# Peptides against a protein of PDB entry 4GMN: the designs that were tried, part 17

Target 1, 375 residues: chain A of PDB entry 4GMN
Amino acid sequence: RYANITLLALVTLASIGTDFQETLVKGNQGSRESPISAADEEWNGFDDADGDAMDVDQKSSSGEDQEEDYEEIDVKEDDEDDDDDSITSEMQADMERVVGADGTDDGDLEDLPTLRELIQTAVPQLIRLSNLPIDSDESLTIQSHALSALNNISWTISCLEFANGENANIHNAWYPTAKKIWRKTILPILEADSADLKLATQVTSLAWAVARVLHGETPTDGNPHRKFISLYHSSKQQAGGNSNSIEEPEDPFQGLGVKCIGVVGSLAHDPAPIEVNREVGVFLVTLLRQSNNVPPAEIVEALNQLFDIYGDEELACDKEVFWKDGFLKHLEEFLPKMRTLTKGIDKRTQPELRTRADEALLNLGRFVQYKKKHA

## One batch from the design tools (peptide; aimed at target 1 N151 W208 F253)

Design b1_p12_3_s4 (made by RFdiffusion4, then SolubleMPNN; from b1_p12_3, 7 letters changed)
Fold by OpenDDE base, seed 2:
Structure b1_p12_3_s4 (fold): chain B 375 residues (1-375), chain A 12 residues (1-12)
Amino acid sequence: as target 1 above (375 residues)
Amino acid sequence: MQRKPLAPLLSS
């Protein structure tokens, strides 16, 4: 009886976290309907400083609309609007404020009551539930649902912009809580060394969401980057041996390997210790060198992490790791392989994977050119 | 550019 109420509450908190995320994605898509025509921007690094709002002068080239009269096949898709009435008017109002907030409010979460209660009241209970002794299938189920709720909340918050002091009130409220999730939930589960790949996938997903906000300020106690690198290698050994491998998620980017890469990449950002950065950088570059045996989604994620880690030439890791360990040569040698890999992805069966691989290939070309100019 | 990693929504 109490367990069923607890499970229902955990499912509800996980759903709330998802609904918040979908609303943030929809709100950010409405503002981003200007396709970043990524095509012609010279990749100049990640200078955080120049808030030059690129006034993208929309030169309306009036191309003559050849009205090809596509007969509008009025496929009445009966959008059964399954009005998932899960989004309360208060949640929607909080989300509209978060998406529309010009990041000037150093204020308390007073104006975001739903998000405040989620961070201050719900998350501390979820951390407690994720740390219950596992003595039954019921306690394992409670832990799994608590991790799912923490994951969805943490992912949602990690989709907010925090650059340039944006959402500083949310960042300041979340930051100590994120460190608490890391120390109290993530590290103990990683240290328990469970052979449960489901639990490992859940904790690694949560770790990625948390590390996307904390970056190099993520607690380095017990060298967690090495644990995730070890987990990456262990997951590959298990998938190769048992035909009863957990069905690879239909989405290639949901794989444990991608999640491990995302975590360790995020952990390697400034101000991470140079040795942590080096170990992660060497791991990522090694994946590119071994790319014939690496899933395309993991290559895409490894490239993205390498760009984000080594995009700023002013960072100590650029000189002490990128240049010193000769990463440019490995990236340049990988360009032809990436072109072959990307072309091998079927656009019809894997449209998202192909789009992200095309983007990563473009960015790899630009990044190599940038680094050659700044050598 | 913060690439939006696919936030792995754990299907409930």
Scores: peptide ipSAE 0.032, ipTM 0.792, DockQ to the pose 0.624
OpenDDE base, seeds 1, 3, 4, 5: peptide ipSAE 0.030, 0.031, 0.031, 0.031; ipTM 0.791, 0.789, 0.790, 0.785

Design b1_p12_4 (made by RFdiffusion4)
Pose (drawn by RFdiffusion4):
Structure b1_p12_4 (pose): chain A 285 residues (1-30, 108-237, 251-375), chain P 12 residues (1-12)
Amino acid sequence: RYANITLLALVTLASIGTDFQETLVKGNQGDLEDLPTLRELIQTAVPQLIRLSNLPIDSDESLTIQSHALSALNNISWTISCLEFANGENANIHNAWYPTAKKIWRKTILPILEADSADLKLATQVTSLAWAVARVLHGETPTDGNPHRKFISLYHSSKQDPFQGLGVKCIGVVGSLAHDPAPIEVNREVGVFLVTLLRQSNNVPPAEIVEALNQLFDIYGDEELACDKEVFWKDGFLKHLEEFLPKMRTLTKGIDKRTQPELRTRADEALLNLGRFVQYKKKHA
Amino acid sequence: SFTIRHARQAFS
């Protein structure tokens, strides 16, 4: 039963996690009662995956169960985070998911992040999941072991398809949990790291530049948020952004539209937003 | 207002 009974069930639950994304797209061309697949994924499939993700690992075989359990959690969390939850959008699905997303973080991402050593493959898996969960949590994400510091250290140390880089994952997840209403110091650290990435953009892969700019726009674009005054202005983030604008233009033109298109068109949008961003705040004390 | 896009993930 081993090869069939356990591994097959996980790989299939993960595929179900992947393919539910197609239901969302096709459903648009035309209490989760209307979405039983999603309802079952969250209420039934996910609790057992959190359990499996936790347990040793005493043996290599259970090393594979953990990995597959993390793959399924990842696919589900990613697909769900592909929904618009800003404003009142998709509120029914948000309430069904948010507590579970908190559990995945506390019971799965956090204990694994506690024991630093040793894997790169596994370190990559947890960051991908944590990125998916934090895209929904948005600074409501738990601040316990000061996880942003760990993901920040993971970025620099793992320095030794552009958008699948682990570094992109470190930027996105740390950037997502630093939105308001996060601890203002947690925001200061993450914001400093994201801006430092620009000041020292001399060697940062272009995709990581685009993600850093999107994370910053996503965080400090509201003057009513305490962190816009408490960090963005108090630490003068504006100067580095104005200084980076010329540097950003040349790197964008350094990208071969023909090989490959997506990064180029994505980076064009970031410089465009970067320019518009430098204006809006320039207008605000 | 800003148009913000984020990177994607491959399916594992």

Design b1_p12_4_s1 (made by RFdiffusion4, then SolubleMPNN; from b1_p12_4, 8 letters changed)
Fold by OpenDDE base, seed 1:
Structure b1_p12_4_s1 (fold): chain B 375 residues (1-375), chain A 12 residues (1-12)
Amino acid sequence: as target 1 above (375 residues)
Amino acid sequence: SFNISYPPLAPL
């Protein structure tokens, strides 16, 4: 009973986080025509396929024909379209305010009551639930659902614009909570060194969402970038050896490899320690050099991360890493390989991957030209 | 600066 209520609350919080993201995306799409197809991967709920057909031998007792005149009660099926709009009118109003908010700087979420309750009330409970001792299948299920809810909330917040002082109130409210998720949820799971690739995928997804807001201000304690690089390599070794293929997600961008790249890329942004930046930059450039054995989606993500990390010439990492370690040469040498890779993607079977690869190729050409001009 | 804002899609 309490478990089922906790699970239902966690599923509801995860759904709220997803729907809140979809509404943010729809609200922002009013300015950009590219349909981000949310993959309608219906979360196929638990097929409780354990229908043990209890063969109830109904003994036929012949009871007499009483013609009871069933008055045909014409039940008008009011098609109550249960539009289970999991988004409350309050959540929608908070969304409209976030999309329209001229940045009031005060870190006050008085005008965003739903988002305030998510950050201040729900997330601290989810952090607690994600960090419970695993002693049963029930506790493992609770952890998984708590990680899912934290993931969806964190991703949604990471889709907000925080540049130029936009959404500063939300940023200021989220920032300490994001650091708490990192220290109390992500780091302990990464330190437990579990061979569970499902748990590793969930925590890496959450880590990416959190790191997309914290960037180089993400806590560097215990060198988490090295743990994600290690996880990347370990995941590639396991996929080659055991026919228990965790089905690679149908979406190539949902793969653990892409998520690992996204995390470490985000961790390497200024003001990250220059050694963290260097180790990540070398990892990303090494993927490009080894591109014949790297999934195309991981190459796309690695390129985007390299552009974001090294896009500013005023940053210390430009001089101390990008130029010093000769990254421009590796990017220039990769251009013809990227053209071949992108052309090899079938537009019919992988339209999104092809579009993102065409964009990453275009941007690689522009980035190389930019860096050559500012050399 | 060279800025490329691509939002990664959240995993559902």
Scores: peptide ipSAE 0.055, ipTM 0.768, DockQ to the pose 0.481
OpenDDE base, seeds 2, 3, 4, 5: peptide ipSAE 0.052, 0.025, 0.030, 0.043; ipTM 0.763, 0.720, 0.754, 0.765; seed 3 fails the geometry check

Design b1_p12_4_s2 (made by RFdiffusion4, then SolubleMPNN; from b1_p12_4, 8 letters changed)
Fold by OpenDDE base, seed 3:
Structure b1_p12_4_s2 (fold): chain B 375 residues (1-375), chain A 12 residues (1-12)
Amino acid sequence: as target 1 above (375 residues)
Amino acid sequence: SFSISYPPLAPL
């Protein structure tokens, strides 16, 4: 009884987190469509070619339709109004305020009561539930659902803009909680060195969501970037050896390899230690060099992470890692391989992967030109 | 700084 109520509450918190995320992603896409002025290219109409109507008199052969009297089973659609009103009017009001909030420096989420309750009341309980001793299938289920709820909340918050002091109140409220998730949930699970790839995927997804906000300020205790690089390599070795194909997720970007790249990329941002940045940068550049054996989605993610990490010439990692370790040469040598890889993706079967690869190829060309200009 | 033309979509 208590377990089922706890599981239902955790599923509901996870659902709330997904619906909130979808709405924020749609909102962030709409704000970046600067109206490209439709230049009215007057497409002059092509002329009326007189297509002669050939009157093909095809004879009606009367086939006797046997009316099989299918008894209409009046399935009363019980309109179970699955009013999955997962989005409460209070949550929707908090979302509208987040999209409209000029950064008021008051670190009090007074104007965001639902988000405040999620961060201050729900997340500390989810952290506790994710740390229960695993002694039963019930405790494993509770841990998995607690990790799912933490993942969805953390992903949703990571979709907010925090650049230039935007959403500073939310950032300031989330930041200590995100560090607590890292230290209390993520690190203990990573240190347990479990062969459970489902648990590893869940904790890595959560780690990426948390690291997308904390960046280089993510706690470096125990060199977590090396644990995720090790997990990346271990996951590739297991997939190659056992005919238990972990069903590759239908979405190429939901793979454990992509998630590991996203975590370590996020961990390598300024103000990360230069040694952490170097180890991650070398890992990412090595994936590009080995691209013939790397899934295209992991190449796309590795490129995006390299652009974000090394996009600023004023950062210490530009001089001490990017230029010193000769990364520009590796990116230039990868350009023709990326063109071949991107052209090899079928637009009909993998439209999203092709779009993201076309974008990453465009950005790679621009990034190489930028770095050559700022050399 | 370099600006990416299209930021990576967060995985849903």
Scores: peptide ipSAE 0.059, ipTM 0.744, DockQ to the pose 0.288
OpenDDE base, seeds 1, 2, 4, 5: peptide ipSAE 0.045, 0.030, 0.031, 0.055; ipTM 0.550, 0.744, 0.742, 0.754

Design b1_p12_4_s3 (made by RFdiffusion4, then SolubleMPNN; from b1_p12_4, 7 letters changed)
Fold by OpenDDE base, seed 3:
Structure b1_p12_4_s3 (fold): chain B 375 residues (1-375), chain A 12 residues (1-12)
Amino acid sequence: as target 1 above (375 residues)
Amino acid sequence: SFNISYAPLAPL
């Protein structure tokens, strides 16, 4: 009973997070075509596959023809318009305020009551639920749902523009909570070193969403970038060896490899320690060098991360890593390989992957020209 | 700084 109510509440919080995200994505598509598609972990509802068909042993009792007059209960199909109005009028009003907020209101989250309750009331409970001792299948289920709800909320917030002081009130409210998610939920799960790839995927998705806001200000305690690089390599070794192919997600951008690249890329932004930036930059450039054995979606993500990390010549990582470690040469040598890779993607079967690869190829050519001009 | 250029959606 209490478990089912907790699960229903967690499902509802996850659904609220997805619907809020979809509407923010639709609203933001007018301003920046940022490929926000990495946040579409649709809540895969519980496959109620454990319909344990109790084999009701139909004892063939040849009992008599009682014509029970089945009163045709006129089940009025109440067209319950499953107006799954998951978006409350209060949520919609908060969304309209966030999309319309010209960043000028130093307003407290007083004007965003739903978002305030999500950050201040719901997220602290979800962090607590994600940290329960795992002693039963019920506790594993609660952890998974708590991680899903944290993922959806964190992804939704990561879709907001925070550049130039936009949404500063939301950023200031989220920032300490995001650090708390990192330290209390993400790090303990990563330190448990579980062989559970489902849990690893969920925590990595959540880590990416959190790191997309915190960037180089993400807590560096215990070198988490090395844990995600290790997870990347371990996931590739497992996929190659056991015929339990984790069904590669239908979306190439939902793969654990892409998520690991997104996390470590985000962690390497300024003001990250130069050694963290170097280790991540070397990892990303090494993927490009090994591109013949790397999924195209991971190459696209690795390129985008390299453009974002090294796009500013005024940053210390430009001189101390990009130029010092000779990354430009590797990017130039990769250009003809990227053209071949992109042309090899069928536009009919993988239209999104082809579009994002065509963009990444265009940007790679421009980035190489930019770096040659600023050498 | 370098700015990522998204490909303009081909006009329908």
Scores: peptide ipSAE 0.053, ipTM 0.678, DockQ to the pose 0.099
OpenDDE base, seeds 1, 2, 4, 5: peptide ipSAE 0.033, 0.035, 0.037, 0.031; ipTM 0.705, 0.694, 0.701, 0.694

Design b1_p12_4_s4 (made by RFdiffusion4, then SolubleMPNN; from b1_p12_4, 7 letters changed)
Fold by OpenDDE base, seed 5:
Structure b1_p12_4_s4 (fold): chain B 375 residues (1-375), chain A 12 residues (1-12)
Amino acid sequence: as target 1 above (375 residues)
Amino acid sequence: SFNISFAPLAPL
């Protein structure tokens, strides 16, 4: 009885976190229709003037009109209005405030009562539940649901802009809680060295969400970046052996490999220790060098992380790692491989992966040009 | 700074 109520509450908290995330994603898509002023730097498109107009003489074979009367199967879209009324009016009002709030500098969540209760009341209980001794299938189920709820909440908060002091109130409320999730939930699970891939995927997803806010301020105790790099390699060794047991996630970006890259990339941002940054940067650049054996989604994520980590020439990691370790050369040598990789993605079967790869390829070209100007 | 406005696609 109590277990079922706890599980229902955890599922509800996980749903709340998802619905918030979807609302933030939809809100951020609407704001991007602000016309980026076309800075009319005519990027003279590479005239691939290989207009070998192969006149394929389309021999008009007059195939006879068999009017096959395709019975219009009136697929009644049963609009199952799944009124996923999961979002309370208070939660929706908090989301509308978060999306619409010009960040008032007061680190108080007085105007965001649901988010406040989520961070201050729910998350501390979820951390407690994620740390229960695993002695039964029930305790394992509770841990999994607590991790799912922590994941969804942490992802939602990580979708907020915190640059330039935006959402500073939410950031200031979340930051100590995020560090607590890291130290109390993530690190103990990583230190247990569990062979449970489901648990590893859940904790890695949560770690990425948390690290997307904490960046290089993520606690470096026990070198967690090395644990996630080890987990990345271990996950690849398991996938290579038995083709039958890891349902590759239907979404290529939900893979444990992508999640590991996202975590370690986020951990390597300034002000991360230069040695942590170096180890991660070398790992990411090594993935690009080995791209023939790396899923395209992991290459996209590794590129994105490299651009974010090394996008600022004023940061110590630019001079001390990027330039010292010769990363530019590896990125330049990777450009033709990235073009081949991107062209190899079927736009019909994997439209998102293709779009993200086309973007990452464009950004790689721009990034290489940028770094050459700042050399 | 090279500001790629990555919206990190939050994994749904």
Scores: peptide ipSAE 0.040, ipTM 0.668, DockQ to the pose 0.289
OpenDDE base, seeds 1, 2, 3, 4: peptide ipSAE 0.010, 0.033, 0.011, 0.034; ipTM 0.595, 0.653, 0.597, 0.653

Design b1_p12_5 (made by RFdiffusion4)
Pose (drawn by RFdiffusion4):
Structure b1_p12_5 (pose): chain A 285 residues (1-30, 108-237, 251-375), chain P 12 residues (1-12)
Amino acid sequence: RYANITLLALVTLASIGTDFQETLVKGNQGDLEDLPTLRELIQTAVPQLIRLSNLPIDSDESLTIQSHALSALNNISWTISCLEFANGENANIHNAWYPTAKKIWRKTILPILEADSADLKLATQVTSLAWAVARVLHGETPTDGNPHRKFISLYHSSKQDPFQGLGVKCIGVVGSLAHDPAPIEVNREVGVFLVTLLRQSNNVPPAEIVEALNQLFDIYGDEELACDKEVFWKDGFLKHLEEFLPKMRTLTKGIDKRTQPELRTRADEALLNLGRFVQYKKKHA
Amino acid sequence: PSSPPPPPNFSP
């Protein structure tokens, strides 16, 4: 039963996680009662995956169970984070997911992040999941072991398809949990790291530049948020952004539209937003 | 406002 009974179940649950994304797209061209697949994924499939993700690992075989369990959690969490939850959008699905997303973080992402050593493959798997979960949690994400510091250290140390880089994942997840209403110091650290990435953009892969600019725009674009005054202005983030604007223009033109298009067009949008961003705040004390 | 979502990220 081993090869069929356990591994097959996980790979299939993960595929179900992947393919539910097509239901969302096709459904649009035409209490999760209307979405039983999603209802069953959250209430039934996910609790067992958190359990499997936790357990040792005493042996290599259970090293594969953990990995597959993390793959399914990743696919589900990612698909769900492909929904618009800003404002009142998709509120029914948000309430069904949010507590579970907190559990996945506390019971899965955090204990694994506690034992630093040793894997790159696994370190990549947890950051991908944590990024998916934090895209929904948005600074409501737990701040316990000061996880942003660990993902920050993971970025620099793992320095040794452009958007699949682990570094992009480190930027995104740390950037997502630093939105309001996060601890103002957690935000200061994450914001400093994201800005430092620009000041020292001399060697940062272009995709990591685009993600850093999107994360910053996503965080400090509201003057009513304490961190806009407490960090963005208090630490003068504005100067580095004004200084980076010329540097950003040349690197964007340094990208072959023909090889490959997506990064180029994405980077064009970031410089465009970067310019508009330098204006809006320039207008605000 | 918010920036567009990132490209998909899946694992087998």

Design b1_p12_5_s1 (made by RFdiffusion4, then SolubleMPNN; from b1_p12_5, 5 letters changed)
Fold by OpenDDE base, seed 2:
Structure b1_p12_5_s1 (fold): chain B 375 residues (1-375), chain A 12 residues (1-12)
Amino acid sequence: as target 1 above (375 residues)
Amino acid sequence: SFSPPPPPDYLP
């Protein structure tokens, strides 16, 4: 009885997350002009859109010097090593950087009560349910449904624009929760070293959704990028041995390999440690070098991740990794292989894969030209 | 250009 009610609630939460995602994607497709046929724009890098400094007319209000006598509250540092999930002063300063200078966007979701209840009430329960001891088929089913609900909510939120302070209230409400999903749900499941490829696919999908918001600010504890690279390689070894057991998803972009690439790519963005960026960048470039044995969807994802990581020349990873490790040469040498790969995809049987490969090929040509001009 | 998020895993 309890299990059936819990399962029905989890299915309902996952459905709400899906329906909300479809609504947001349709809304964003209405505001984003048809994905600019990248065809004619020269790749100029990922310029951070120059924040048009709104001329805040500095009305010089002569604030009178009220010397408020701040009493020194002698906060005794009691060194109790409680693993208090307290927002570290660094996490608070990082949040204050994401919260634009108008300190009114405290993650208040008063205007979004449904989303507030999903983040504040539902997600903490889903995290708890994903961490239950697995002792029965029912507990495994509950974990799977909790992960699916977390996945759908996290993917939905990751489809919002957060650039230029857009949706900052949602970002600020989600950010600590996303870090909590990472630390309390994703990492423990990755560390359990389960041979369950279904569970690995679910947790990797969730990890990608979370890392698409957190990027390089995703917690680096236990080197999760190496765990996902290892999972990528392990998944390839298992698929090669037993052609009958993993029904490759009908959608080539739902494969565990694509999801692993998406996670590690997202983890390698600034401000990720340069060594994390290097290990991921070398992994992605190595996939391109070995492309004859790599599914086309994984090549498309690896290219997109490389563009998004190394598209800005002002980032430390451009000088310290891209140029130092000679990535441009590998990308240029891959161009003729990508043209052959893309032409080999049947437009009739795999129209989406062909479209995304045609786009990635176009972007690769532009990216190589851009980097040659800026060498 | 972000790869479109994979469609949410439809619960069967």
Scores: peptide ipSAE 0.026, ipTM 0.744, DockQ to the pose 0.420
OpenDDE base, seeds 1, 3, 4, 5: peptide ipSAE 0.025, 0.014, 0.024, 0.025; ipTM 0.744, 0.620, 0.735, 0.742; seeds 1, 3 fail the geometry check

Design b1_p12_5_s2 (made by RFdiffusion4, then SolubleMPNN; from b1_p12_5, 5 letters changed)
Fold by OpenDDE base, seed 5:
Structure b1_p12_5_s2 (fold): chain B 375 residues (1-375), chain A 12 residues (1-12)
Amino acid sequence: as target 1 above (375 residues)
Amino acid sequence: MRSPPPPPVYLP
């Protein structure tokens, strides 16, 4: 009886975490339909917010209009009005405030009652439940559901913008809680040497969500980046040996390999120790060099992490790792391989993977050009 | 602009 109530509460908290995320995604899509104008805007890095776009008036050479008839794929929005009445009016109001806050209102967490209760009341209980002694299938089930709820909440919060002091109230409330999740939930599970790939996937997903907010300020106790690199390699050895056991997730970006890359990439951001940054950077560049044996989604994530880690030239890791270890050469040598990889993805069967690979290829070209200009 | 990674969500 108590177990069923606890499980129902954990399921409900996991659903709430999902519904919050969906609301954030919907709110952010409405603002970002800026078409990727193929404007030859000189890419000046990732952090140059105020770079006055020098209007390079490139003269119109009249190349002949081959009207490639882009068949508008009429994506029938099947308006399955699944009235997912699951979003509470308070939860929707909190998300509308977070998404609609155009940076200027230092909204107190007092104005975000649902998010406040998730961070201050729910998460501490979920951390407690994830730390129960595993002595029964019931305790394993409770741990799994507690990890799922922590994952969904942590991912939702990691989708908020925190750059330039945006959502600083939420960041300040979450930051100590995120460190607590890391130290009390993630590290103990990573140290328990569990052969359970499901548990490893859950904790790695949670670790990625937490590390997307903490970045290089993630606690370095026990060299967690090496544990996730080891987990990456171990997962590949197991998948290669037993073709029957891990249903590859239908979504290629939900794979344990992608999650491991996402965690270690996030852990390597400034102000991470240069040794941590170097070990991760070498790991990521090594994946690109070995790309023939690496799933495309993992290559996309590895590229994306390399851009985020080394996009700023003012960071110590640019000089001490990127330039010193000759990463530019490896990225430049990878460009033709990335073009081949991206062209090998069937746009009809894997449209998202193709789109993200095309984006990563474009960004790789821009990144290589940027780094060559700043050499 | 880079597309954020889709967050891995565990459905109940």
Scores: peptide ipSAE 0.030, ipTM 0.765, DockQ to the pose 0.538
OpenDDE base, seeds 1, 2, 3, 4: peptide ipSAE 0.029, 0.029, 0.027, 0.026; ipTM 0.763, 0.763, 0.736, 0.734

